# Peptides against a protein of PDB entry 6CSU: the designs that were tried, part 2

Target 1, 51 residues: chain A of PDB entry 6CSU
Amino acid sequence: GALEELRGQYIKAVKKIKCDMLRYIQESKERAAEMVKAEVLRERQETARKM

## One batch from the design tools (peptide; made by RFdiffusion4, then SolubleMPNN)

Design b1_p8_3_s3 (from b1_p8_3, 4 letters changed)
Fold by OpenDDE base, seed 5:
Structure b1_p8_3_s3 (fold): chain B 51 residues (1-51), chain C 51 residues (1-51), chain A 8 residues (1-8)
Amino acid sequence: as target 1 above (51 residues)
Amino acid sequence: as target 1 above (51 residues)
Amino acid sequence: MDPEKLGP
């Protein structure tokens, strides 16, 4: 009936939101890791230049 | 040094994002539950009216 | 909430 359908629809919506947000967290971690990697490379280049 | 500080800053930022998103998921679940509750009450009222 | 606007 209409009640069961509505319940199913909102549960499905919440599951989608959860998945999307977990993906965003993962992507944010990857971006942060790449920025740290870039900084490490710059620091190494600076050290090499001073030698 | 600058590298360790940067690493710490981005780790802290990712942790904050994670917490904010988990809170949003929880709030979304609560809103969905309240909407389902309201629908149940409406269906009960409709049933009572037809009796 | 817009997830794309979260973070630094």
Scores: peptide ipSAE 0.175, ipTM 0.641, DockQ to the pose 0.024
Fold by OpenDDE base, seed 3:
Structure b1_p8_3_s3 (fold): chain B 51 residues (1-51), chain C 51 residues (1-51), chain A 8 residues (1-8)
Amino acid sequence: as target 1 above (51 residues)
Amino acid sequence: as target 1 above (51 residues)
Amino acid sequence: MDPEKLGP
């Protein structure tokens, strides 16, 4: 009935949000790793110039 | 009725997830900034040891 | 935050 159909739509929406969040977390970890790597390379370059 | 009550629960759940995501994004940005700051300080310390 | 704990 209408209640089962609405419950199905609710469950589908929550599952989609969960998948989107897991993807966002993974991509955010990758971006954070790239930021750290870029900062390390910049500091090493500045050190090399002072030598 | 039961349909309005279920719709209300759905809207409340989606609002909570949205707020949790915004908080997670902000905290993730703060953690990323602290990781970059810590890496800069480590690289500067290693440079100071090599002079 | 654990994404598995999000939702009703």
Scores: peptide ipSAE 0.186, ipTM 0.452, DockQ to the pose 0.056; fails the geometry check
Fold by OpenDDE base, seed 1:
Structure b1_p8_3_s3 (fold): chain B 51 residues (1-51), chain C 51 residues (1-51), chain A 8 residues (1-8)
Amino acid sequence: as target 1 above (51 residues)
Amino acid sequence: as target 1 above (51 residues)
Amino acid sequence: MDPEKLGP
């Protein structure tokens, strides 16, 4: 009935949001890792120039 | 330095967003559970009226 | 992404 359909739509929406959030978190972690990598490379370059 | 501070701020922001997202997911799950509970109670009441 | 702007 209408109530079951409404509940089904709600559960589907919650699942979609969950997936979107997990994807966003993963992408943010990847960006953070790339920032760290770039920082380490810059530090190595600076050290090389001082030597 | 300024770069480390910027990176630190970014990581802090990512952590906050992660926590907010997980909390939102949890609250959505709780709401879904309450909807199911309410539906079951209504079904029982309808059955009782038909008996 | 703002979780508060996400439905349901």
Scores: peptide ipSAE 0.185, ipTM 0.633, DockQ to the pose 0.060; fails the geometry check
Fold by OpenDDE base, seed 4:
Structure b1_p8_3_s3 (fold): chain B 51 residues (1-51), chain C 51 residues (1-51), chain A 8 residues (1-8)
Amino acid sequence: as target 1 above (51 residues)
Amino acid sequence: as target 1 above (51 residues)
Amino acid sequence: MDPEKLGP
């Protein structure tokens, strides 16, 4: 009935939001990892230039 | 140095966002569960009224 | 996917 259809639409929307949020978290973690790598590389270069 | 401080600030911000998103996902799941329970209760009431 | 397993 109409209530079951509404429920189905809601559950589908919640699932989509969950997937989008998980993707955002993953992308944020990847960006953080790349920033760490870039920092480490710069520090190594600076250390090498001071030797 | 300045880059380490910037990195630290970024990582802290990402951690906060992750926690907020996980909380949002949990709350969304709880809302979905309550909607399912409400639907089941209504359907049972409607079935009882039709007997 | 368990979001809590999106570890360090």
Scores: peptide ipSAE 0.161, ipTM 0.638, DockQ to the pose 0.023

Design b1_p8_3_s4 (from b1_p8_3 with V1M D4E)
Fold by OpenDDE base, seed 3:
Structure b1_p8_3_s4 (fold): chain B 51 residues (1-51), chain C 51 residues (1-51), chain A 8 residues (1-8)
Amino acid sequence: as target 1 above (51 residues)
Amino acid sequence: as target 1 above (51 residues)
Amino acid sequence: MDPEKLSA
């Protein structure tokens, strides 16, 4: 009935939100890794200039 | 150094966001359960009136 | 919270 259908729609929405959040977390980790790489590169360049 | 400190700050921020997201998911499940309870109650009341 | 509003 209408109740079961509404429940199904809600569950589907929650599942989508969960997936979106997990993807966001993964992308945030990737962005963090890229920022760290850039920082390390800059530090290496600075060290090289001082030698 | 400054690089390690920045990395640490970022990791801490990501951990906080993850916890916030998990809490949001849990609260969403609880809200869904309460909505279902309310719907079931209304249906039972309607059935009782028809008897 | 809406993940679509989150940016980094």
Scores: peptide ipSAE 0.212, ipTM 0.636, DockQ to the pose 0.024
Fold by OpenDDE base, seed 4:
Structure b1_p8_3_s4 (fold): chain B 51 residues (1-51), chain C 51 residues (1-51), chain A 8 residues (1-8)
Amino acid sequence: as target 1 above (51 residues)
Amino acid sequence: as target 1 above (51 residues)
Amino acid sequence: MDPEKLSA
């Protein structure tokens, strides 16, 4: 019935949000790690040039 | 120095993640609401046709 | 989700 259909759509939407959020968090962590890695690399290069 | 620079990049990355997550949550909520709204609309149409 | 918007 209509109520079950609506409830089903709600649950589906919530599940999608959950999955998308988890994926987004993972991707954001990876990007943040890459930003830090790039900075570490630059610092190593600068240190090497000052030796 | 190198340590302050690295720390600065870390903090910047974390701030970016926070902002992006909040935006993503908002957009996801809007999409979920739209999905539910579409289902409600369909049900109303079906109910009307069965009358 | 547009990955380009997430990279900004």
Scores: peptide ipSAE 0.183, ipTM 0.651, DockQ to the pose 0.046
Fold by OpenDDE base, seed 2:
Structure b1_p8_3_s4 (fold): chain B 51 residues (1-51), chain C 51 residues (1-51), chain A 8 residues (1-8)
Amino acid sequence: as target 1 above (51 residues)
Amino acid sequence: as target 1 above (51 residues)
Amino acid sequence: MDPEKLSA
């Protein structure tokens, strides 16, 4: 019936959100790590110029 | 110094991740809500055809 | 869904 179908649609939507969020979190962490690595590299170069 | 700058970069990256996640969650919830609304509309049409 | 449950 309509209520069972609606429940199924809701559960499907929630599962999709969960998967999308986990993927987005992982990609965001990877981008943040690359940003930090780039900044560390720049700081090493700046320190080297001051020595 | 390098350690303070690294800490600052890390905190900045974490803050960015938090903001991006909250935005992504909100957008994902909105997309899921629209998907559910569309399915409910289709089910109403199907039920109407069966009456 | 609670987003805090997905963040590790």
Scores: peptide ipSAE 0.220, ipTM 0.661, DockQ to the pose 0.059
Fold by OpenDDE base, seed 5:
Parts: sequence; C-alpha cells; structure tokens
Structure b1_p8_3_s4 (fold): chain B 51 residues (1-51), chain C 51 residues (1-51), chain A 8 residues (1-8)
Amino acid sequence: as target 1 above (51 residues)
Amino acid sequence: as target 1 above (51 residues)
Amino acid sequence: MDPEKLSA
C-alpha cells in the first residue's frame, strides 16, 4: 500500500545519502593526499634551489 | 616551519569534516528509524479504528 | 605522515 511504498522510498533516500557522503569523504581524502604531495614537492624544490 | 604547520592544519580540518559527516549519517539513521516507527503506529491505529 | 590517515 501507499504507506509501505512511502516507507520504502524514505529508506532508499537515506541509503543514497549515506553512500554519497561516504564517497565525499573518500574524495576529500584523495584531494588531501594530493595537496600534501604538492606541498612536499614545493618544499623539496625550495631546498634544492637554496643549495 | 610554516609549511609543516599548514599541512598539519589541513589534515586536522579534514579529520573534523570526516567526523561531522559520520555523525550526520548516524543522526539520519536515527531519524529514519523514528519515522518508520511513527508510520507503523499510524497504520496500526488506522486498522484498529476500522475494526 | 601517510596521507591515507586523513580519513581512515
């Protein structure tokens, strides 16, 4: 019935939100890793330049 | 140095975002559970009224 | 620091 459908739809929506948020966390981790890598590289370049 | 501090600050910020997002997921799950409970109760009340 | 520790 309509009530069961609505309940199912809500649960499905919550599951999607969960998945999207977990994916966002993963993407943020990847971006953070790249930023750290870039910073380390810049630091090395600066050190090399000063030698 | 400044670069190490910046890197540390960014990492700290990402950790906070992760924690906040995971908390949001948990709260969403709790809200969904309460909504389902309320729907089931309403359905039971409707059934009882029709008897 | 291992960047993967950010959001483990």
Scores: peptide ipSAE 0.189, ipTM 0.637, DockQ to the pose 0.100; fails the geometry check

Design b1_p8_4_s1 (from b1_p8_4, 3 letters changed)
Fold by OpenDDE base, seed 1:
Structure b1_p8_4_s1 (fold): chain B 51 residues (1-51), chain C 51 residues (1-51), chain A 8 residues (1-8)
Amino acid sequence: as target 1 above (51 residues)
Amino acid sequence: as target 1 above (51 residues)
Amino acid sequence: MDELIESI
């Protein structure tokens, strides 16, 4: 019936949102990791110049 | 320096967003579960009336 | 740093 259809649509929508959110979190983690890597590299280069 | 501060702020923001998203996902799962429970209950009651 | 990233 109509309620079963609505429930199915809701569950499908929730699953889609979950996947999108997890992907966004993963992408944000990757961006943060690259930011840290770049900074560490700069620090090492600066240290080398001062030695 | 300014870049380290910015990196720290970014990481903090990402962590906050992650927590919010995970909470939203959990709440959505709970709502979906309750919807299923309610429907199953109605189905059992309807079956009982037809027996 | 890897642990920090994984903790996000």
Scores: peptide ipSAE 0.156, ipTM 0.610, DockQ to the pose 0.026
Fold by OpenDDE base, seed 3:
Structure b1_p8_4_s1 (fold): chain B 51 residues (1-51), chain C 51 residues (1-51), chain A 8 residues (1-8)
Amino acid sequence: as target 1 above (51 residues)
Amino acid sequence: as target 1 above (51 residues)
Amino acid sequence: MDELIESI
């Protein structure tokens, strides 16, 4: 009935939110990794200039 | 230096958010499962009354 | 470094 359909819609919404959140986590990890790589590169360049 | 520390703080914040999001996903799944179980129970009770 | 990244 209508109530069962509403519950089904809730489950579907939860699944979508889960997928969106997992994607956000993955993208955030990638951004963090890029920030670290940029930092390492800058430090290596500074070290090279001092040698 | 100060910039490296700021990047470190960002990584720490991302880790915290990841943990919070994973917890939220788990709790949401559990709530959805409970809603389904309650629905099944109600349907079984209705079927029993009609027999 | 890779280990730190994967720990996030």
Scores: peptide ipSAE 0.151, ipTM 0.608, DockQ to the pose 0.025
Fold by OpenDDE base, seed 2:
Structure b1_p8_4_s1 (fold): chain B 51 residues (1-51), chain C 51 residues (1-51), chain A 8 residues (1-8)
Amino acid sequence: as target 1 above (51 residues)
Amino acid sequence: as target 1 above (51 residues)
Amino acid sequence: MDELIESI
């Protein structure tokens, strides 16, 4: 019935939101990793300058 | 330096967002599961009425 | 799906 269909729609929407969130998390992790990489590289350069 | 500190702050913020999102996902899954459970129970009741 | 979430 209409109620079951509405529930189905809700569940579908929730699943989509979950997927979007997981994608965002993954992208955020990748950005963070890149920032860390850049920082480490700069730290190495700074160390080299002080030698 | 200031740039490294800013990067650290960003990473910390991202990690917090990740945690919040994971919590939301978990809560959403739990809500969805409960909705499905309720639907299944109603379906069983409907079946019983038709018998 | 739980394994995927837990891997994050």
Scores: peptide ipSAE 0.176, ipTM 0.630, DockQ to the pose 0.026; fails the geometry check
Fold by OpenDDE base, seed 5:
Structure b1_p8_4_s1 (fold): chain B 51 residues (1-51), chain C 51 residues (1-51), chain A 8 residues (1-8)
Amino acid sequence: as target 1 above (51 residues)
Amino acid sequence: as target 1 above (51 residues)
Amino acid sequence: MDELIESI
């Protein structure tokens, strides 16, 4: 019936949003990792200049 | 330095957003589960009336 | 945290 169909649509929408959020989290982690990598590289260069 | 601090702030912000998203996903799963539970209960009642 | 994500 209509009620069951509506519930099904909600569940489907929630599943899609979940997947989108998980993907966003993964991409954010990757960006954060790259930022840290760049920082470490610069810090090493600075340290080397001071030695 | 300022650059490192800025990167640190970004990483911290990303971590918070990640936690918020995970919480939202969990809550969404719980809501979906309750909707399914309610549907199953109603369907059982309907079936019982027809028997 | 990675395990938590995978378990969702």
Scores: peptide ipSAE 0.177, ipTM 0.628, DockQ to the pose 0.026

Design b1_p8_4_s2 (from b1_p8_4, 4 letters changed)
Fold by OpenDDE base, seed 2:
Structure b1_p8_4_s2 (fold): chain B 51 residues (1-51), chain C 51 residues (1-51), chain A 8 residues (1-8)
Amino acid sequence: as target 1 above (51 residues)
Amino acid sequence: as target 1 above (51 residues)
Amino acid sequence: MDELIDSI
């Protein structure tokens, strides 16, 4: 019936939004990790040049 | 040192974003639940009127 | 219904 259909649509929409946000969180973590990794590399190079 | 400070800043920023998104997900679920609840109420009223 | 919504 109309109720079940509408309920299903709401649930589906919310699930999609949730998945998108979780993906964004994961991607943000990965970007942050890469930034930190790059900084570590720069710091090591700087240390090496000072020796 | 500079590396540790920067790393800390990145981690803190990512944590905040994650928390904000999880909160948004929760709020979206609550809104969806309220919409479904309201629809259930309307459906029940309509059914009652048809009796 | 509540359990289903909470499981999302």
Scores: peptide ipSAE 0.154, ipTM 0.624, DockQ to the pose 0.063
Fold by OpenDDE base, seed 3:
Structure b1_p8_4_s2 (fold): chain B 51 residues (1-51), chain C 51 residues (1-51), chain A 8 residues (1-8)
Amino acid sequence: as target 1 above (51 residues)
Amino acid sequence: as target 1 above (51 residues)
Amino acid sequence: MDELIDSI
């Protein structure tokens, strides 16, 4: 019935949101990793200049 | 320096968001499971009435 | 630094 269909739509929406959030987490981790890598590179360059 | 501190704050924020999203996913799964259980119960009751 | 990244 209509109520069961609505429950099905809710479950489908939850699955989509889960997928989107997992993707966002992964992309956020990648951005954070890139920021750290850039920091390490700058520190290495500074150390090299002081040698 | 100030830029490194900003990077640290970003990483901390990402960790918090990750934790919040994982909690939301878990809670959403629990809600979906409860909706399915309620549906199964209703179907069992309907079957019992027809016997 | 990889350990820090993995901890996120």
Scores: peptide ipSAE 0.148, ipTM 0.610, DockQ to the pose 0.025
Fold by OpenDDE base, seed 1:
Order: sequence, then structure tokens, then C-alpha cells
Structure b1_p8_4_s2 (fold): chain B 51 residues (1-51), chain C 51 residues (1-51), chain A 8 residues (1-8)
Amino acid sequence: as target 1 above (51 residues)
Amino acid sequence: as target 1 above (51 residues)
Amino acid sequence: MDELIDSI
């Protein structure tokens, strides 16, 4: 019936939102990792100039 | 330095967003579960009236 | 039903 249909649509929407959120978290983690790598590289270069 | 501070703030923000998103997902799951329970109850009541 | 909810 109408309620089962509505429930099904709600569950589907929740699954989509979950997937999108987890992807966003993963992308954010990857950006953070790249930021760390870039900083480490700069620190090494700075150290090399000072030695 | 300034970059380390900025990186630290970014990582902290990412962690906060992750936590908020996971909480939202959990709350959505709980709402979905309550919808199912309410529907099952109504179905049982409807069946009882028809029998 | 519980399995479906838990799988989300």
C-alpha cells in the first residue's frame, strides 16, 4: 500500500544519504593526508636550506 | 608554525564533521526503525478488525 | 526488517 511505498522510498533515501556522507568523509581524509604530505615536504626542504 | 596550526584546525574540523555525519546517519536509522514498528502495529490492528 | 535497518 501507500505506506509501504512511502517507507521504501524513505529507506532508499537514507541509504543514498549514508553513501554520500561516507564518500564525503573519505574525500576529506584524503585531502587531509595530502595536506600533511605537502607540509612534510616543505619542512624537509626548509631543513635542507638551513643545513 | 602557522601551517601546522592551520593543518591541526583542518583535521579537527574534519573529525567534527565525521562525528556529526555518523550521528545523523544513526538518527536516520532510528527514525526508519520507528516507522517500521508503527507500520507493523497498524497492520496488526487492521488485521484484528477484519478478523 | 531488522537486518535491512542494520545494513544501512
Scores: peptide ipSAE 0.153, ipTM 0.619, DockQ to the pose 0.026
Fold by OpenDDE base, seed 4:
Structure b1_p8_4_s2 (fold): chain B 51 residues (1-51), chain C 51 residues (1-51), chain A 8 residues (1-8)
Amino acid sequence: as target 1 above (51 residues)
Amino acid sequence: as target 1 above (51 residues)
Amino acid sequence: MDELIDSI
């Protein structure tokens, strides 16, 4: 029936959103990791200047 | 320095967003599960009427 | 249906 159909559509939409969110989380983690790497490099350069 | 501080703030913000997203996903799954349960109940009632 | 829920 119409109600079951709507439930199915909701579930499908939720799955789509979940996938998008997981992708976004992963991309954000990758960006954060890159920022940390850049920080570490800068800190190492700073250490080198102080040696 | 200021740049490291900004990186730290970004990482912290990303962690917060990740947690919020995971919670949202979980809540959406729970809502979907409840909708499916309701559907199953209705279908069982319908089956009973046809027996 | 349980598998569907778990797949979300």
Scores: peptide ipSAE 0.155, ipTM 0.626, DockQ to the pose 0.026

Design b1_p8_4_s3 (from b1_p8_4, 3 letters changed)
Fold by OpenDDE base, seed 2:
Structure b1_p8_4_s3 (fold): chain B 51 residues (1-51), chain C 51 residues (1-51), chain A 8 residues (1-8)
Amino acid sequence: as target 1 above (51 residues)
Amino acid sequence: as target 1 above (51 residues)
Amino acid sequence: MDEEIESI
């Protein structure tokens, strides 16, 4: 009935949100890692220039 | 020094990721709620048409 | 995180 259909739709929606969230987190972590790497490189270059 | 700067950047990046994640979750919940509302309306209309 | 989302 309507209740079961609604419940099914709700669960499906929640599952999709979870998947999207996890993907977003993963992508964000990757972006952050790249930013940190770039910063490390800059810091190393700065250190090298000072010597 | 470089270590402190890196640590600071890392913490900043992590905080940003967390904030972005929370925002994304909130927005996703809102979208899901709207989808569910739309479904409920459809179900109600379907029920009404059957009577 | 939402407990329900975490549980699925």
Scores: peptide ipSAE 0.177, ipTM 0.627, DockQ to the pose 0.108; fails the geometry check
Fold by OpenDDE base, seed 3:
Structure b1_p8_4_s3 (fold): chain B 51 residues (1-51), chain C 51 residues (1-51), chain A 8 residues (1-8)
Amino acid sequence: as target 1 above (51 residues)
Amino acid sequence: as target 1 above (51 residues)
Amino acid sequence: MDEEIESI
């Protein structure tokens, strides 16, 4: 019936949101890692110039 | 140094995102519950009319 | 955070 259908739609929506969030988190972590890497490289260059 | 500051900023940003997501999920669940409740009531009315 | 999201 309509109730069961609504429940099914809700579950489907929640699952989609979960997947989207997990993907976003993963991508965010990857971007952050690249930013950190770039900063480390810049600092190493700065240190090298001072030596 | 700059690296430590960047790390700190990242952690802060991640914490904020986490909190926002959890809030969104909670609110979404509450809205869904209300929708289900409304649907159940409508179906009960429909059943009552057919009796 | 990942664990909390995965528990949904």
Scores: peptide ipSAE 0.186, ipTM 0.618, DockQ to the pose 0.093
Fold by OpenDDE base, seed 4:
Structure b1_p8_4_s3 (fold): chain B 51 residues (1-51), chain C 51 residues (1-51), chain A 8 residues (1-8)
Amino acid sequence: as target 1 above (51 residues)
Amino acid sequence: as target 1 above (51 residues)
Amino acid sequence: MDEEIESI
């Protein structure tokens, strides 16, 4: 009935939001990791220049 | 050193984002549950009116 | 990847 259909719609919407948020978290972690790698490289280059 | 401090800043930022996103998911689930409850009540009221 | 980052 209409109730079951509406319930299904809201559950589907919440599931989509969950997936989107988890993907955003994952992408944020990946970006942070790449930024740290870049910083490590920069620090090594600076150290090399100062030797 | 500067690298460790920067790393700490990015990790802290990502952790904050994670917390915010998880809270949003939780709040969305709570809102969906309340909307379903309201719909159940409405359906019962409609059924009562049609008896 | 750094273990601390992986644990977030």
Scores: peptide ipSAE 0.167, ipTM 0.613, DockQ to the pose 0.062
Fold by OpenDDE base, seed 5:
Structure b1_p8_4_s3 (fold): chain B 51 residues (1-51), chain C 51 residues (1-51), chain A 8 residues (1-8)
Amino acid sequence: as target 1 above (51 residues)
Amino acid sequence: as target 1 above (51 residues)
Amino acid sequence: MDEEIESI
């Protein structure tokens, strides 16, 4: 019925927004990991130049 | 000695960068959770208005 | 995300 359909739409919308945010979090974590990796490499280079 | 001090500085710098990025990830997750929470509330309001 | 939101 109409109420069940509306509830279904609500649940679908909420699940979609949740999934979008979880994806954003995952991508943010991946970017952060790459930033750390790049910085570690730079720090190693700096260290090597100072030796 | 000088080499030990340099190594110490390197380790300290790398650890700081790692901690900063982990904090950013945590804060990003918190912001994402708040965004989802706000959207869920809006969706509930929309649903209520449609009923 | 907290467990409540992730459980949706």
Scores: peptide ipSAE 0.140, ipTM 0.509, DockQ to the pose 0.079

Design b1_p8_4_s4 (from b1_p8_4, 4 letters changed)
Fold by OpenDDE base, seed 3:
Structure b1_p8_4_s4 (fold): chain B 51 residues (1-51), chain C 51 residues (1-51), chain A 8 residues (1-8)
Amino acid sequence: as target 1 above (51 residues)
Amino acid sequence: as target 1 above (51 residues)
Amino acid sequence: MDKEIESI
């Protein structure tokens, strides 16, 4: 019936949101790692210039 | 140094995102519960009319 | 955070 259909739709929506969030988190972590790497490289260059 | 500052900023940003997501999920669940309740009531009314 | 999201 209508109730069962609504329940099914809700469950499907929640699952989609979960997947989207997990993907977003993963991508965010990857971007952050690249930013950190770039900063470390810049700092190493600055140190090298001062030596 | 700059690296430590960047790390701190990243951690702060991640914490904010986490909190926002958890809040969104909670609010979404509450809205879904209300939708289900409303649907159940409508179905009960329809059943009552047919009796 | 990942564990919390995965538990939803």
Scores: peptide ipSAE 0.179, ipTM 0.607, DockQ to the pose 0.094
Fold by OpenDDE base, seed 4:
Structure b1_p8_4_s4 (fold): chain B 51 residues (1-51), chain C 51 residues (1-51), chain A 8 residues (1-8)
Amino acid sequence: as target 1 above (51 residues)
Amino acid sequence: as target 1 above (51 residues)
Amino acid sequence: MDKEIESI
């Protein structure tokens, strides 16, 4: 019935949101890691420049 | 240094995102619960109408 | 779902 259909639609939507959020978190972590690597590299270059 | 500052900024941003996501999930659950209640009520009303 | 996100 309509209730079962609504429940099915909700479950599907929630599962999609979960996947999207997990993906976003993962991508954010990856971007942060790259930013950290870039910063470390810059600091090493600055240190080398000042030696 | 710059690396520590970047790390601090990232941690702060991630914590904010986490809180926002958890809040969104909670609100979505609440909305879904209300939708289910409304649907159950509608179905009961339809059943009553057809009796 | 909530616990999974909270653990990240």
Scores: peptide ipSAE 0.172, ipTM 0.610, DockQ to the pose 0.095
Fold by OpenDDE base, seed 2:
Structure b1_p8_4_s4 (fold): chain B 51 residues (1-51), chain C 51 residues (1-51), chain A 8 residues (1-8)
Amino acid sequence: as target 1 above (51 residues)
Amino acid sequence: as target 1 above (51 residues)
Amino acid sequence: MDKEIESI
């Protein structure tokens, strides 16, 4: 019935959101890591230029 | 120094990730709500057609 | 936040 269908759709939607979020978290962490690495590289270059 | 800069960049990156995630969660919830609403509408129409 | 999302 309508209740069961709605429940099914809700669960499906929630599961999809969860998966999308986990993927987004992972990708965001990777981007953050790259930003930090780039900053470390810049800082090292700056330090080297000052010597 | 390099340590302070790195820390600053890390904190900035983490804050950005947090904000992006919260936004994504909100948008995903809205999409899920629309999907559920659409399903409810379809179910109502199906029920109506059966009468 | 990660734990919360992973718990749903």
Scores: peptide ipSAE 0.179, ipTM 0.629, DockQ to the pose 0.116
Fold by OpenDDE base, seed 5:
Structure b1_p8_4_s4 (fold): chain B 51 residues (1-51), chain C 51 residues (1-51), chain A 8 residues (1-8)
Amino acid sequence: as target 1 above (51 residues)
Amino acid sequence: as target 1 above (51 residues)
Amino acid sequence: MDKEIESI
């Protein structure tokens, strides 16, 4: 019925936004990892120059 | 000695960078959670208006 | 996060 359909739409919408945010978090983690990787590389280069 | 000190500085710097990035990830997760919470609230309101 | 980075 109409109420069940509306409930279904609500649940679907909430689940979608949750998934979108989780994806954003995952992408942010990936970007953070790349930033750390790049910085570690730079730090190694700096260290090498100091030796 | 000098080499040990330099190694120590390198390790300290790398660890700090890692910690900063982990903090950023944590804060991003918290922001995402708040965004989801706010949207869920709005969705509930929209649902209520449709009933 | 990359395991190498996580191991730091």
Scores: peptide ipSAE 0.136, ipTM 0.504, DockQ to the pose 0.075

